# Peptides against a protein of PDB entry 2AKA: the designs that were tried, part 36

Target 1, 299 residues: chain A of PDB entry 2AKA
Amino acid sequence: MEDLIPLVNRLQDAFSAIGQNADLDLPQIAVVGGQSAGKSSVLENFVGRDFLPRGSGIVTRRPLVLQLVNSTTEYAEFLHCKGKKFTDFEEVRLEIEAETDRVTGTNKGISPVPINLRVYSPHVLNLTLVDLPGMTKVPVGDQPPDIEFQIRDMLMQFVTKENCLILAVSPANSDLANSDALKIAKEVDPQGQRTIGVITKLDLMDEGTDARDVLENKLLPLRRGYIGVVNRSQKDIDGKKDITAALAAERKFFLSHPSYRHLADRMGTPYLQKVLNQQLTNHIRDTLPGLRNKLQSQL

## One batch from the design tools (peptide; made by RFdiffusion4, then SolubleMPNN)

Design b1_p12_2_s3 (from b1_p12_2, 4 letters changed)
Fold by OpenDDE base, seed 3:
Structure b1_p12_2_s3 (fold): chain B 299 residues (1-299), chain A 12 residues (1-12)
Amino acid sequence: as target 1 above (299 residues)
Amino acid sequence: LWSEIDSIFDSF
């Protein structure tokens, strides 16, 4: 039996080629969160490479359909430049920036048109994620004054779909009740059936505070629960700290922390990747028969 | 394009 995630990837590519991405309810995971919540860092930690645009404010300005494929070789391919294999992940970053600017112009505006990126790597599990622009309230630079609403409307195009799972990324060093990710998730998934919580910045919490009740699913219950992660600091990213070393430090953090030690085997980036692979696979299995029937009825 | 989509589903 062919792996279900690669099967859906082929469907995503076919639908992207015909411009019908907005009308098809494909099983997928949309990544949502405020600016600087750590979304891009989580994705880079899965790949083990620096390849996403960096900076202050809105960095992700188009949806990025990131298709991770376990392979013996390491390279990336874009749907918009078929046949070109990227082995330098800095060139991947530059292509994302160039392709973004080609569509949005120079005003740092946003576009709902996805970029489709496939990464083959021995270091990944099969996983597809849609990275979405970070929610913001304050326009920066020459951004339109309504950029907050433009981002929200773009996110709603994905997260309102019944077959869309929601990876809600929230920083632990901010009030969870004010989490933009959990607010939008609660709006479209009031019963918490489609939402997976990710708690970042656990290492940046004030001394004497912890997110134990959140991670134990006691504060704001989600059916799919919460997973805590520790990303590289901006200083570590600028200093080109190795992601493998960062993953080891993350494991050490959970094992050594009095509030999280008992959860350590259900925390961290490797566990998150495994859970997302399993949940996406199961979700595809549950939804594909219905999707096939819908498509056949339209023929 | 629909034939391609059907082929993908038939491989399932």
Scores: peptide ipSAE 0.094, ipTM 0.762, DockQ to the pose 0.612
Fold by OpenDDE base, seed 4:
Structure b1_p12_2_s3 (fold): chain B 299 residues (1-299), chain A 12 residues (1-12)
Amino acid sequence: as target 1 above (299 residues)
Amino acid sequence: LWSEIDSIFDSF
């Protein structure tokens, strides 16, 4: 049996080519979270490269369909420029920025039209994620005053679909009960059937506090549970700290922390990748027969 | 393109 994730990737590419991505409920994982929740860092930690736009305010302004493919070689390819292999991930970042600006213009607006990026790497598991714009409440710069609602409407186009899993990214150093990611997930998935919780910034929690109850699925229970991660600090990113070294530090954090050491084997970015690969594979297996039948009935 | 889609669905 062929790998199911690459199979769905081919479907995604085919549907993107016909402009019908919005109408098809393909099995996918949408990544949601507030601005600065750590979404970009989680995705970059999967690849082991800095390649996503960074900055203050709205950074992701178009959906990014990120297709990770395990391969003996390391390179990236965009669907909008097939055949061009990117080996410099700074050039990947620049292409995302350029392609975003081409569609949205200079006003830092948003567009629902996806960018499709495939990354081949020996360091990744097969995994497809849709990175979505970070939720915001305050327009910055020349953004339209309704930008919050535009972002929400865009997110809703993905997360309301029954075959969409939700990767809800929330920072631990903020009130998790007020998490934008968990709020939107609860709105569209009230029973917590489609939502996977990711808790970032565990290393930035106030002394004497921890997220143990959340990570143990006791506070805001999700059927698919929570996974804690520790990302590089902004200082580490600016200092070009190696992601491999950061992943080792993450492992050390969980093993050494009194509140998390018993969970350490079910925490961290490498474990998150494994879980997402497995959950996406199983989800595809469960949903594809129904999608096939639906498509055949429409043809 | 539809033929390609069909071929993909026939492959699993």
Scores: peptide ipSAE 0.082, ipTM 0.760, DockQ to the pose 0.593
Fold by OpenDDE base, seed 1:
Structure b1_p12_2_s3 (fold): chain B 299 residues (1-299), chain A 12 residues (1-12)
Amino acid sequence: as target 1 above (299 residues)
Amino acid sequence: LWSEIDSIFDSF
């Protein structure tokens, strides 16, 4: 039996070629979170490479369809430049920036037109994620004054779809009641059926505080639960700390922390990747028969 | 394109 995730990737690529991506309710995971919530760092930790744009403000300005494919080789391919294999992930970052600027111009605006990136790697499980622009309240540079609403409207195009799972990324060092990710998820998924919570920045919480009740699913219950992760600090990124060392430090953090030690086997980036692979695979299995029937009725 | 889509669904 072919892996269901690569099968949906072929459907996604086919639908992208006809420009109908926004109207199709494909089984997918949309990644939502406030600006600087740690979304890009979570995605880079899956790949084990620095390849996403970095900076202040809205960094992700187009949806990024990130297709991770387990392979014996390591390289990336873009749908907009088929046949070009990228082995330098710095060139991948530059291509994302260039392709973003090509469509949005120099005004740092947003576009709903996805960038489709496939990464082949021995270090990944099969997984497809749609990285969405970070929610922000303050326009940066020459962004339009209504940029907050433009981002919200773009996110709603994805997260309102019944077959869309929501990866809600929230920082632990901010009030969870104010989480932009959990607010938008609750608006479109009030029963918490489609939402997976990710709690970042657990290492940046004030001394004497912890997110134990959140991670134990006691504060704001989600059917699919919460997974805590520890990303590289800005100092670690600037110091070129490799992701492998960061993953080892994350494991050590959970094992050594009094509040999290009992949860350590259900925390961290490797566990999150496994859960997302399983959740997406099961979700595809459940939704594809209905999608096939719908498509056949439109033919 | 639809033949390709059908082929993908028939591979289930």
Scores: peptide ipSAE 0.098, ipTM 0.771, DockQ to the pose 0.556
Fold by OpenDDE base, seed 2:
Structure b1_p12_2_s3 (fold): chain B 299 residues (1-299), chain A 12 residues (1-12)
Amino acid sequence: as target 1 above (299 residues)
Amino acid sequence: LWSEIDSIFDSF
């Protein structure tokens, strides 16, 4: 039996080749969060490589369709440069930056046109995520004054779709009641049926505070619950701390923390990856019959 | 391209 996620990836690639006019609500996971919420770090932790653009402000300026494929080899491929295999993930980062700039120009504008990146790795589960621009309130540099609304409108093109799951990434060291990710998720999924909560920066919470009530699904209940993760600090990134070592430190964090020890087996990046693979696979299985019927009516 | 799409759906 072929894996359902790679089958949907082939559909995504085919529809991208026909052009954006195929308004097919494909089963997918959209990643949403404020700037600096830790979205890119979560995605890099799945791959075990640094490959996403970094910086202050809006770094992701186009949707990134990230197709993770379990494989015996490690390499990346872009849909816009077929046949080129990238084995250096710094070159992957540079290609994302170059392809973004090619379409958006020098003004740090945004474009709704996706970049399609496939990563083959022995370290990943089959998983497709759409990384979306980080929500911001303050334009930086030459960004248009309405950039907040442009980002919001772009996000709404994905998250309003019924077959779109929402990975809402929120930092624990900020007021979770005011989380941009949870706000937008609640706007389009008021019953919390399509939303998976990710809580980052648990290691950066004030002493004597914790996110236990959130992680136990008691504060803002989501049907699909919350998963806590601990990303590398900026100091760890600058110091070139290995992601494998960071994942071991994350596991140690949850096991050693009095508030999280009892949740430790349902926390961390490896568990998140497993849950997302299972959730997406189940969601594809549930939506495929309806998708087939829609396509047969259009063919 | 439509034949490829059909082939993908036939594999479901």
Scores: peptide ipSAE 0.106, ipTM 0.780, DockQ to the pose 0.548

Design b1_p12_2_s4 (from b1_p12_2, 4 letters changed)
Fold by OpenDDE base, seed 5:
Structure b1_p12_2_s4 (fold): chain B 299 residues (1-299), chain A 12 residues (1-12)
Amino acid sequence: as target 1 above (299 residues)
Amino acid sequence: LWDKIDSILDSL
């Protein structure tokens, strides 16, 4: 059976070339969450490389269509600079920053125009994610006072689409009832049919507290459930802690934690990758017949 | 560009 994810990637690339990306209901996964919820760290853990912009405030300022492709080689390619292979992931980060600034200017503004990045790696499963700007209420620097609404409107362009799955990223060290990710997901998916919950920062919860009820899908039920992950701390990032070592520490965290040990085989970044690959593949299979009919009717 | 889209659709 032909890999369905690479097939949809070719469609995404073709539609990006004609500027019609916003109007197409392609089967995809949009990543949503508050500022500093850990979205970028989850994506970097999938790749096993530091390659996303980092900092305080709104870091992701354009949608990033991240196409992960399992390959024997490791390199990245941008749709806007075809034929250039990036093997240094620091250069990938710099290109994302430069291409973001080229469109948005230096004022930390946002743009709905996607960046398309493909990463070939032996360490990834085939997976396409759309990283979206973090929800925020406080403008920083020269950001317009309505930046909260601009971000919300941008997210709504993706998450309102029927064929869009929602990866809702929420930190465990904050009240889940106040999760920006789960709020926006519930607004556009009130029955929880399209939403996958990711719970980050489980290692930063107050002593004597846990997210067991959330992870067991008992507090706010999602049809697709919740997956807990442990990202590198800022200290680990600054200390250049290897992502492989971080993944081993994540596994150890779940196995050793009294509240999570029984869930450990259904937690962590490797399990999340597998689930997302399977869910996206199945979602593509279910939606492609309808998409084909729609596209053929427009031709 | 439409030819490319058609080619992809024909491969579905």
Scores: peptide ipSAE 0.048, ipTM 0.721, DockQ to the pose 0.558
Fold by OpenDDE base, seed 1:
Structure b1_p12_2_s4 (fold): chain B 299 residues (1-299), chain A 12 residues (1-12)
Amino acid sequence: as target 1 above (299 residues)
Amino acid sequence: LWDKIDSILDSL
């Protein structure tokens, strides 16, 4: 049986080419969270490369359809520049920035038009994620005063779709009751059927506090549960700490922490990647028959 | 392009 994720990737690419991306309820995972919640760091940890734009403010300004494909070779391809293979992930970062600026202009505005990036790597499982702009309340630079609402409206175009799973990314060092990710997820998925919780920054919690109740699915229950991860610190990023060493440090964190040791086999970036691959594969299998019937009736 | 979409759908 052909891998269902690569099959849906071909559908996504075909629909992107006809401009119908916004209207199709394709089985997908949308990544939502507040600004600086750690969304882009989770995606980079899957690839094992620094390739996403970095900085202060709204960094992701267009939806990024990130298609991870397990392969013996490592390279990236953009749908907007077919046939160009990127082997330097710094060039991938620069192309995302350039393509974002071509559409949004220099004013740091947002656009709902996706960037489609495929990454082939031996270090990934087959997985497609849509990275969405981080929710923010404060306009920066030349951003319009209503930027919060523009981002919200963009997110709603994805997360309101029935076949959209929601990867809700929340930092542990902030009050979870105030999580922008869980608020938007609860608005469109009040029963928690489509939402997967990711808890970042577990290493940045105050001494004597932990997120055990959240990770055990006891505080704010989601049907699909929560997975804790530890991303590189800003100091680690500035020090050019490699992602492989960061993943080893994450494993050590969970194994050594008194509150998380018993959960350690169900935590961390490698486990999250495996769960997302399985969840997406199962979701595609369940939704494709209905989608096929709908599309055939429109042709 | 529709033929390509149909071919993908038929492979499902």
Scores: peptide ipSAE 0.028, ipTM 0.681, DockQ to the pose 0.546
Fold by OpenDDE base, seed 2:
Structure b1_p12_2_s4 (fold): chain B 299 residues (1-299), chain A 12 residues (1-12)
Amino acid sequence: as target 1 above (299 residues)
Amino acid sequence: LWDKIDSILDSL
């Protein structure tokens, strides 16, 4: 049986070529969260490379359709520059920045027009994610004063779709009851059927506090549950700490922490990647019959 | 382009 995720990727590429007028609710995972919640770090940890734009402001300014494909080779390809293989992930980062600026200009504005990036790697499971702009309340630079609403409206174009799963990324070192990710998820998925919680920055919680009740799905229940992750610190990133070493440190964190040790086999980036692959595959299987019927009725 | 979509759908 052909892998369902690559099949949906081919559909996504075909519809992107026709233009946005295909009102197709394709099975996908939208990544949502506040600025600096750790979204980009989670995606980079899946690839094992630094390849996303970084900064203190709105980093992602266009939707990034990230198609991870398990392969014997490691390279990236953009839909907007077909036939160019990127093997240097710094060049991938620069291309995302350049292609973002080409459409949005220099004012740090946003655009709803996706960037389509495919990453082939032996270190990934087949997985497609839509990285969305980080929710913010504070305009930076020449951003319009309504940038918060523009971001929200952009996110709503994805997360309101019935076949969209929501990866809600929340930092543990902030009040989770006030999480921008969980708020938007609850607005469009009030029963928590489509939402997967990711809790970042567990290593940055105050001494004597933990996110155990959240991770055990007791505080804000989601049908699909929560997965805790530990990303590299900014110091680790600046110091060029290897992602493989960071993943080992993440595993050690969960195993050594009194509040999380019993959850350690259901935590961390490798487990998150596995869960997302499985959930997306199952979701595609459940939605494809309906999509096929809808497409055939439009032909 | 529709032929490609049809080919993908037929592979389902």
Scores: peptide ipSAE 0.057, ipTM 0.741, DockQ to the pose 0.552
Fold by OpenDDE base, seed 4:
Structure b1_p12_2_s4 (fold): chain B 299 residues (1-299), chain A 12 residues (1-12)
Amino acid sequence: as target 1 above (299 residues)
Amino acid sequence: LWDKIDSILDSL
């Protein structure tokens, strides 16, 4: 059976090329969460490379359609510069920054126009994610005073679509009842049918506290459940700690933690990647017939 | 592209 994810990737590329991304409800996973929730770290952990913009404030300022493709080779390609293969992931980061600045200018504004990035790697499963700007309440630098609403409106363009799955990324070291990711997910998916919860920063929780009830789907039930992950610290990122070593440390964390040991086989970044691949594949299978019918009726 | 989609859908 042909992989459905590459098929949808071709549809995404075709629709991006014609500017029709807004009108087509393609099966996709939108990544949502507050600033510093750990979204970019989760995505980089899938690739095993540092390639996303980093910094204070809003770093992701355009939607990033990240198409992961399992391959024998490792390289990246952008839809806006077809035929250029990037093997240095620092150059990938710089291209994202440059292409973002080209459209948004130097004022750190946002744009709803996606960047389409394909990453070929032997270390990835086929998976497409849309990384969205982090939700913020406070404008930083030269950002417009309404930046919170601009971000929200941008997110709503994705997460309101029926065929959009929502990867809600929430840090465990903050009150989950106040999670921006879970709030927006609950607003557009009140029954929790399209939402996958990711809990980051489990290693940064206060002593004597844990997120067991959340991870066991008892506190805020989602049909698709929750997956806990442990990302590299900012110090580890700045120190260029190897992602493979970080993934081993994540596995050790779950196995050694009294509250999470029994869940350890259903936690961590590799398990999350597998679940997302499976859920996206199944979601594509379920939604493509309806999409076909809709498109045929418009011809 | 649709022929491929159709072929895939028919194979399900």
Scores: peptide ipSAE 0.026, ipTM 0.686, DockQ to the pose 0.207

Design b1_p12_3_s1 (from b1_p12_3, 4 letters changed)
Fold by OpenDDE base, seed 1:
Structure b1_p12_3_s1 (fold): chain B 299 residues (1-299), chain A 12 residues (1-12)
Amino acid sequence: as target 1 above (299 residues)
Amino acid sequence: LQGLLELIEQLK
């Protein structure tokens, strides 16, 4: 079968149209992590554009089904406004914010109703990710006091599904034993069969420390392993450092670091994108026959 | 569900 990811994209769109998003066990990758773990930055680095909401607190407040499609042209489309092509990614960001607010209101609450965004680009591999709200413990603004549990319950709707792979995003400059991403992954995937570890903020680790043992899959083993990435700093973002330059700096970081040089060809955002494309393609191939049989039995 | 199954069959 060719183009398995586009096939599942069409299934996702069809299921979204009939309102069955939460009950579907489609082969997918859910992105989980604490607030400020670097989830949004990883996704933006795949596209090479700034297009996700930014700020303090809970930025992602609805699931974002991000469908990356390799194409000769660059534009974005939302499922909720079919036929409108976005070529300005600032307008994409604004539409995500507006669509989030239309459903959740202005109280910074959350909703389990996904936003479906498709990005066509010559700079991407075919890849679909479900970006989920960042786990938090502290309500901000007029958020409900139980917001932590609301987010957790939302995440569990995705990550408990057998056909859901988990992209667990953890910052290296925090104790990995306390990683929100790895904790939730371990709860639903205790054998580490469905979890892919992403380690961000490797450039922000204290002097004399490194994450070599984690990246070599020796500390907290996952069957699918770990991939380290380096995102733009907040200073770089504020200074309008382009993502292309950031990707070059990431490559240089791994090549020049004594602890990571030997891993450099299996690290970084481009490698992560390739691995996720392959993992998702293989996962779809393995799960589609079972999904077909399940649907047929329900007729 | 039938529509989804048909979609899977058409896209195979």
Scores: peptide ipSAE 0.040, ipTM 0.754, DockQ to the pose 0.148
Fold by OpenDDE base, seed 2:
Structure b1_p12_3_s1 (fold): chain B 299 residues (1-299), chain A 12 residues (1-12)
Amino acid sequence: as target 1 above (299 residues)
Amino acid sequence: LQGLLELIEQLK
């Protein structure tokens, strides 16, 4: 079953070559959340490298199809520049920024045209995620006043599809009832069948508060549940704190916290990777027969 | 489409 994710990766690449007009609902996981919710940090923690655009406001401005492939080697490849292997992840970041600007211009606009990035690493499980622009309320730079709706419309192109799972990323240090990620997920998945909750910034909650009820799936129940993670602080990022050290600190956080200790084995980035790999694999197995039949009927 | 179908047929 481990080869199902690479199979879907090949299908994704083939669809990208044919163009967006393929009326095919591929099994995938779309990552959604407000700006600064920690989406990019979660993805970087999977890879163990800093490679995504950073900053305030909208950093992801095109869908990023991130294909993680377990391998003995570590390198990245873009579909738009086949044959070029990136081993410096700073160059990967620069390529994402350059390719984004090439299509969107310098006005901080958005484009629905995906960037396809494959990362081979011994430190990852097979996993494909579609990173989507962060939901925002406030235009920045030369962005149009309706940028919020443009982002929303882009997200809806992914999350409305029946075979799309939703990784809803919400910060714990904000009102989870008002989470942009959970709101959009609830709109398109009212029964919580396709949504996986990720709770970030658990280490930044006010003293005397916790997200235990959320993480135990008691407050806003999702069929697929919630997983808490702890990302590096901005200080840690600026100080170039090693991600491996951050993962150890995350484990320590859950084990030492009175409210989360009993959940510690079902929390953290490594567990999230395992869960997403398993859920995506199962989802592919369940959906591919239907996709096969659909394709066959179109021949 | 035929190529895509062939990829799916590789399912075990």
Scores: peptide ipSAE 0.047, ipTM 0.766, DockQ to the pose 0.123
Fold by OpenDDE base, seed 5:
Structure b1_p12_3_s1 (fold): chain B 299 residues (1-299), chain A 12 residues (1-12)
Amino acid sequence: as target 1 above (299 residues)
Amino acid sequence: LQGLLELIEQLK
C-alpha cells in the first residue's frame, strides 16, 4: 500500500500549479498561533535543521506548505525552482526569505500565495503542515495598519475548511485563556473536533505553576488532545545548540518534572511527529472519498 | 481535473 501522505503531496503540487480551487478542500494541517508562540521552532525540530526565517515581528509572511518525506537522503526542494536540490539548510532559509520578498516586497507585508517546500530526510516521518503567519496586533515598520486583520483573513482561508486540521500552538508562559491559537480554533471548530493543541515554553513557566490540567485535556478539552513540547531557548539557538541535544533535553524535562513525568511518553517533539503523521494519514483516508466525488462532479 | 482524479484513485 502506497503511503497516503506522499500521494496527497502530489495532489497538493498539482493544485498549486493550476491555482488552488477554493471548492476543493485537501486534507491538511494548518499551524496557527500568536507571534513568538514557537510554531517555526516546532517545525525546525521535526526536520532537525535551522531553515526557517528568524527575527522579531511577523517572520512567516506567506503560507509555507512544508512537506516532510522520509528518505535515505537529506535535501530540500521548492516547487518554484524544480530540480534544484538544497543540502545547505541556510540556503533554504535564504530562499524562503527571497521568495517571500519577491511577492510581498520589503514592506514586511503578507501574501496568501503559498511557498511549497519539500524536505527529504531520514529523520522525519511523512508529514505535511501549512505554516501560517503568526497573529499579531501591532504593525511593525511600514506594515499596513490593518495587518492584524489581513493575517486573520489569511488564516481563515485555511482553518474554515472542513478538511483542515488545526495545529494550535500556545505558549505555556502566557494565559491560555488569551491564546490566539485557541481563540481562532474555537471560533472555527467550537466542538474541538479538528484541533490539536501544542503547548510550548513549558520550561519558562513561573515557579510553582504548571500546565498539567491543560495537557491532561481538563481545562479546554480538545477531542484530539494536547501535546507539550520544549523548544530551544533563544540563547540555545544563538549558541547553535544541536537540535538532537535539545530533543534529549526535552525528554529529560518531561521525565524529571513532577507535574509531567506521568505524561512523558505522550509528550515531546518525537511523539508530536508520530501523532501528526497518524492523524493526517487517518484524516486523508476519511476525506479522500468525498474529495473524489467532488472532482468527479466537476468533470 | 482528470489527472487529479487519477491521483486520488491511486490513494485507495
Scores: peptide ipSAE 0.050, ipTM 0.767, DockQ to the pose 0.130
Fold by OpenDDE base, seed 3:
Structure b1_p12_3_s1 (fold): chain B 299 residues (1-299), chain A 12 residues (1-12)
Amino acid sequence: as target 1 above (299 residues)
Amino acid sequence: LQGLLELIEQLK
């Protein structure tokens, strides 16, 4: 079963090489969320490394096809520079930034052309995610005035596909009813069949409030449910706090919190990784026959 | 497309 994810990875690489971005309905998980919702932090927590662009405003400006592969070795490879193995994850970050700027220019614009990054690590499960630009309402710097709509249109190219699962990332310290992630998910998946909810920033909620009803799937029901996570604070990121230590603190948070203790075994980054691996594997199994038939019909 | 189909058939 675990070999199905590498199969789809090879298909993704092949489609990217021929310039087919989102035209083919590949079984995949698209990551969506508002700006600063914690998407990049979730992905970095999976890898256990700081390797994604950081900053104010729109950080992810191209789709990032992140292919995690369990391996005895730790290194990264880009599809656009085959044969180069990155062992320094700061160099990975710099390459993402450089490759983004090469296509978008320096105006902080966006492009729908994916970056394909494969990370081999002993600390990951086999998992592929498509990280998408964060939804924003206000252009910053030299961004075009319609940047909000450009981002929306880019997201729609992925999330409207029937074989696309949606990882909807929402911060708990904001009104869930106003979640950009859940809004777009509800638009394209009104019955919540393809959407997995991730609730970040649970540690930043006001005293006397909790997201228990959300995490118990009672407020906005998703068939695939919700998983809460606790990411490093910006201070911890700037201070280069160890991700392993942060994962231990996350576990402690759920176990010690009166509202979440009963859910603790179904919360946190490690559980999220496991669920996503299983969900993606099952989804690939279900969709591959249809994809094969579609390809055969086009011959 | 033929190459992609062959890839699916080989790895399935």
Scores: peptide ipSAE 0.038, ipTM 0.754, DockQ to the pose 0.142

